# Peptides against a protein of PDB entry 6EJA: the designs that were tried, part 2

Target 1, 276 residues: chain A of PDB entry 6EJA
Amino acid sequence: VEYMPANPVRIAFVLVVHGRASRQLQRMFKAIYHKDHFYYIHVDKRSNYLHRQVLQVSRQYSNVRVTPWRMATIWGGASLLSTYLQSMRDLLEMTDWPWDFFINLSAADYPIRTNDQLVAFLSRYRDMNFLKSHGRDNARFIRKQGLDRLFLECDAHMWRLGDRRIPEGIAVDGGSDWFLLNRRFVEYVTFSTDDLVTKMKQFYSYTLLPAESFFHTVLENSPHCDTMVDNNLRITNWNRKLGCKCQYKHIVDWCGCSPNDFKPQDFHRFQQTARP

## One batch from the design tools (peptide; aimed at target 1 L209 G256)

Design b1_p28_4_s4 (made by RFdiffusion4, then SolubleMPNN; its pose is not in this set)
Fold by OpenDDE base, seed 5:
Structure b1_p28_4_s4 (fold): chain B 276 residues (1-276), chain A 28 residues (1-28)
Amino acid sequence: as target 1 above (276 residues)
Amino acid sequence: DEEEKKKKEEEEREEEIDNGGWDGRGPL
């Protein structure tokens, strides 16, 4: 008998979308939509067509909202973290949306579990936070991520300004920028005035790909460190041939890989990997 | 625990998929 939770968790899905991928977004949305969850969608400031499409969707569903603010985000930009942090604050201020978990999504990453399985699992582990680490040498990770480098986001570019030191006493970690965070930890990140959160917000405001490391690092160094689970329960669509060509050198002073958006052809792989 | 087993299996699968994302990163 599958465990049916008596008090099922409700999820706030945060979607950060850009470009012209309206069809991909529609497919993703249909796949993850449930009446008991909440959907908060940020559309890049430059993506006006997509914004209009998303607004139309939001008007059809009471549990779908669009951010009234819009950022111009770039690949690897610090503004992506700002987008998540602001979205977290907004969601915490929405008293009419009693969500228990924060989950970020894009067309490039899909939940492995069905809604029922995901809800059952998270309901059982409602006090945990799910962040996937890189699983390799940490020094190599720091170097490859450029965490020891200072970056400035300006004029739609991530400028490498020079070297920096990681704050003393901080254990840096990271990996996937796809996470499942419980409300309690989101509250801590949003409203804490402790030295850790304050320093890390400052540090990561000058960081390349900050979402891949910020929440890991904050969690592991926080009083909530024992809630860490090294799993994000997702399938990322990696295509090395497309995603690892240093294709972002025109917008960031760094080479990087990016997961690719799911295409209809990728759904078969998803179904095979998604074991009930 | 069946859920813990599933979690571990999912973690292993995710690690296999994500391994491709890191090696191409570095300075210009």
Scores: peptide ipSAE 0.199, ipTM 0.596, DockQ to the pose 0.364
OpenDDE base, seeds 1, 2, 3, 4: peptide ipSAE 0.198, 0.222, 0.198, 0.170; ipTM 0.591, 0.633, 0.622, 0.604; seeds 1, 2 fail the geometry check

Design b1_p28_5_s4 (made by RFdiffusion4, then SolubleMPNN; its pose is not in this set)
Fold by OpenDDE base, seed 2:
Structure b1_p28_5_s4 (fold): chain B 276 residues (1-276), chain A 28 residues (1-28)
Amino acid sequence: as target 1 above (276 residues)
Amino acid sequence: DKKKEEEEKKKLEEELEKESTETHGAGD
C-alpha cells in the first residue's frame, strides 16, 4: 500500500527549453502535467516559435507560466545557472504558488517514479535535498568538467580563457544537473548573503556546465549540508556504447557529451493520476 | 537524534542506490 501523505508536497517543475521541438515538448508536458504542481517554463530567447507555442499552453493552464524574461543559452553555458537562479527567485516571489520542491526536467532525464510515488516520497523526506554526485574521484571530476578552467560565455560560445584555482576552503562536488531541491534550500541559495553563496555565484558565472556542480558544492558547504541525499530519483538515457564525440566543440572550448532523449514510449515512467 | 538522522539518511541512500548518473564533461 502506497503511503498517502496528509499534506502532500507540491512541486515547481522548471523547464528550460529551446529549439523547434514543440511536439516533443508537448508530449513531455502531457506526461508530467498534474493539477497540483506548478510549471515554470523558460524558452530560449532565439526560439520564438517555441515561445509562442509554450505561451499558448500557459494560457490554458493556471498552474503553467512562462518566464517573462528570456536568455540566450548555449550548451554548457554559464547562463543556464543564471536561468535557474532567476527562475528560483521568480518562483519564490510567486506567493500564489505554494511549492515545496524545485525540480528541473528535460526529455533526457526523467523521474523513475509515478507522480503519486514521487509525491509520497518527497512528502516523507520534505526536508531533504536530492543531488546525485558523480560517485568517482573528485579530482578526476574537476578535471573532466573543467572546473579548474576559466570560461566566458560570449557570442553564443563558451571561451576558455585560462586556468583558475578552486576557492580555498570549498569542497567542490558535482554530478547530475538534474536535481530536487526543497524550498528552504532554494531560499538559502536565492537570498543568502553569506560568503559561500556569494563566492560560488561569482565562481560559477565563469564555469562550464555550472548546474552539474553549483548546487552540490553550495549545499555540501552550507549549513544545510546534512540535508543532502546522494540521489536525484532520475533515469538518464546515457548510451555509453556511443561514446563521446565531443560534438559541442563548436560551441564550447571543451569536450562534452550529452545523453539521448527518451522516446515517447518511455514517458510512462513518470505517470500522472490527475489531469485537467 | 543526529545519529539516528544519519542512519536514516544512509538507509535512504542505499535504497536509492539503484539509480545512477553521469556528467557531461569529458575533458580537454
Scores: peptide ipSAE 0.330, ipTM 0.695, DockQ to the pose 0.303
OpenDDE base, seeds 1, 3, 4, 5: peptide ipSAE 0.297, 0.078, 0.149, 0.122; ipTM 0.677, 0.666, 0.655, 0.687

Design b1_p28_6_s2 (made by RFdiffusion4, then SolubleMPNN; failed a check: the pose's geometry; its pose is not in this set)
Amino acid sequence: SELLEKLEEAGLGGFTGHDFRGDGDIPP

Design b1_p28_8 (made by RFdiffusion4)
Pose (drawn by RFdiffusion4):
Structure b1_p28_8 (pose): chain A 276 residues (1-276), chain P 28 residues (1-28)
Amino acid sequence: as target 1 above (276 residues)
Amino acid sequence: TPTEEELQELLEKRKKEPWEETEPNETT
């Protein structure tokens, strides 16, 4: 990531944010901002204070826009995938924004390498898609994710409605819902009317945590399957002893886990050279 | 895929039932 690219990638950052931490969001935005990238910010419908603060930012910079539509993106809700898919369509239709990669971030994310290094890395691998799979037993993954269960999002709640079959003829996969996708794959997901994309959009409209498997499943079974890199270029601070308390039991008809917050003792983890 | 009517029936049935705990979801 040390070289200087002659044709650097321009990145569309989609920020899906909620809560009250506007100053922290502004600090992270400062760290990732470059005049040649683009920023498209979705603020949870329930976070009006944060939305007003985000509007000030978008009014200041030409390469920053806010989604005019806003969803109540509850934990594990089917609406998160809807949010990504609509944001991808919107971004592809913005012809004045010639972006090459799609990167999703939350208000709790932070860069651990400089923008120069990120651009250099992605410029070398511009035809790849970066998704992290669970890599372990797939039947256990399907069960623990509830992918063989039917869910419906209404009234800001995920209702478990019954069982359903895993469709035959495709491999189902999943893992992290943080990823980097190139423009060509995003176009395929958005505009393709083939049997895979159409049926997966329907299947995942009624799925818990859809973003943790929809893009994996579509990519692995699509004509772009040979572009997958099993690495999302993220460090996720999972600690199951603390983060798996079924804390979302009142929002979803299921038990879930979330990553822990980093502390000072974790700084050395951001310097690992094992994987990008 | 269930129809709209079938989904509404399933939803009304589920509202009458208690919550059930499950194993925590997969992590990566």

Design b1_p28_8_s1 (made by RFdiffusion4, then SolubleMPNN; from b1_p28_8, 11 letters changed)
Fold by OpenDDE base, seed 4:
Structure b1_p28_8_s1 (fold): chain B 276 residues (1-276), chain A 28 residues (1-28)
Amino acid sequence: as target 1 above (276 residues)
Amino acid sequence: MPSEEELEKLLEERKKLPWVETEPSAVV
């Protein structure tokens, strides 16, 4: 007997898109669109053509909105986390959008599971958070990710400024930057004033590839730690491969290991189109 | 954590140097 949820979860999909991925975005959007879900789309500040296209889509659907603010993000930039955090706040303040789960996507993602399968699964496990951890030793992860290094995002570059200490008493973890978070945990991350959330927000403001570690670390050290599931029920990213690769030196002052092999063309977020 | 002013100073200093793979000696 297939599980049929009596109260199906509603998902807030946060799409972070940039460049010339309009066709991919359209395909992905068509594949994941459902009237009962919500779609909040951030378009890179430099991707004006894409922004216009996304705005057109958002005007056609009441459950599709575009961020009124736009960030200029780079590969590995701390600003990506800021984008997610601000999106989370916005979504929590949208009282007319009763979402239960937060899921981040890129234009290169494509669903592996059907909507019904995803909804059924999440409805059964609505109290859980799904984050995929790395499969290696933690010390190596910290070293290779440069978590003990201070980075500053400026002028479309991640500058390494020096060494830093990881806060004492914090169990750092990470892995995939693709996650499924329940509303309760998102509320905690957004509104909690405890030492953990406050310190981690500050710490990760100067972190390389922060989305690969922030939510893992916060969750595992929080009162919500028991809700952790080491799995990201996610969509396939066609432009990413699993592997250990050096960060691009022209973008980041680091040759650490990333769990994902990103292609430079995926992050050409420089001014490609002029504003109208 | 360093102040914004300190970060700016560190950034200015960093911009004067070429990219290197060696670990920095400065502790922040």
Scores: peptide ipSAE 0.255, ipTM 0.728, DockQ to the pose 0.216
OpenDDE base, seeds 1, 2, 3, 5: peptide ipSAE 0.214, 0.219, 0.244, 0.213; ipTM 0.704, 0.742, 0.756, 0.708; seed 2 fails the geometry check

## One batch from the design tools (peptide; made by RFdiffusion4, then SolubleMPNN; aimed at target 1 W75 R160 G256; failed a check: the pose's geometry; its pose is not in this set)

Design b1_p30_1_s3
Amino acid sequence: MEAFLKELREYIETREHIEPRSGRGDGEPP

Design b1_p30_1_s4
Amino acid sequence: MEAFQQELKEYIETREHIEPRTGRGDGEPP

Design b1_p30_2_s4
Amino acid sequence: SEELEELLKKSEEEREKALEEDEALLQEED

Design b1_p30_7_s2
Amino acid sequence: SEEFQEFLREWLEEADTLPQPSTGRGDGEP

Design b1_p30_7_s3
Amino acid sequence: SEEFQQFLREFLETAHTLPQPPYGRGDGEA

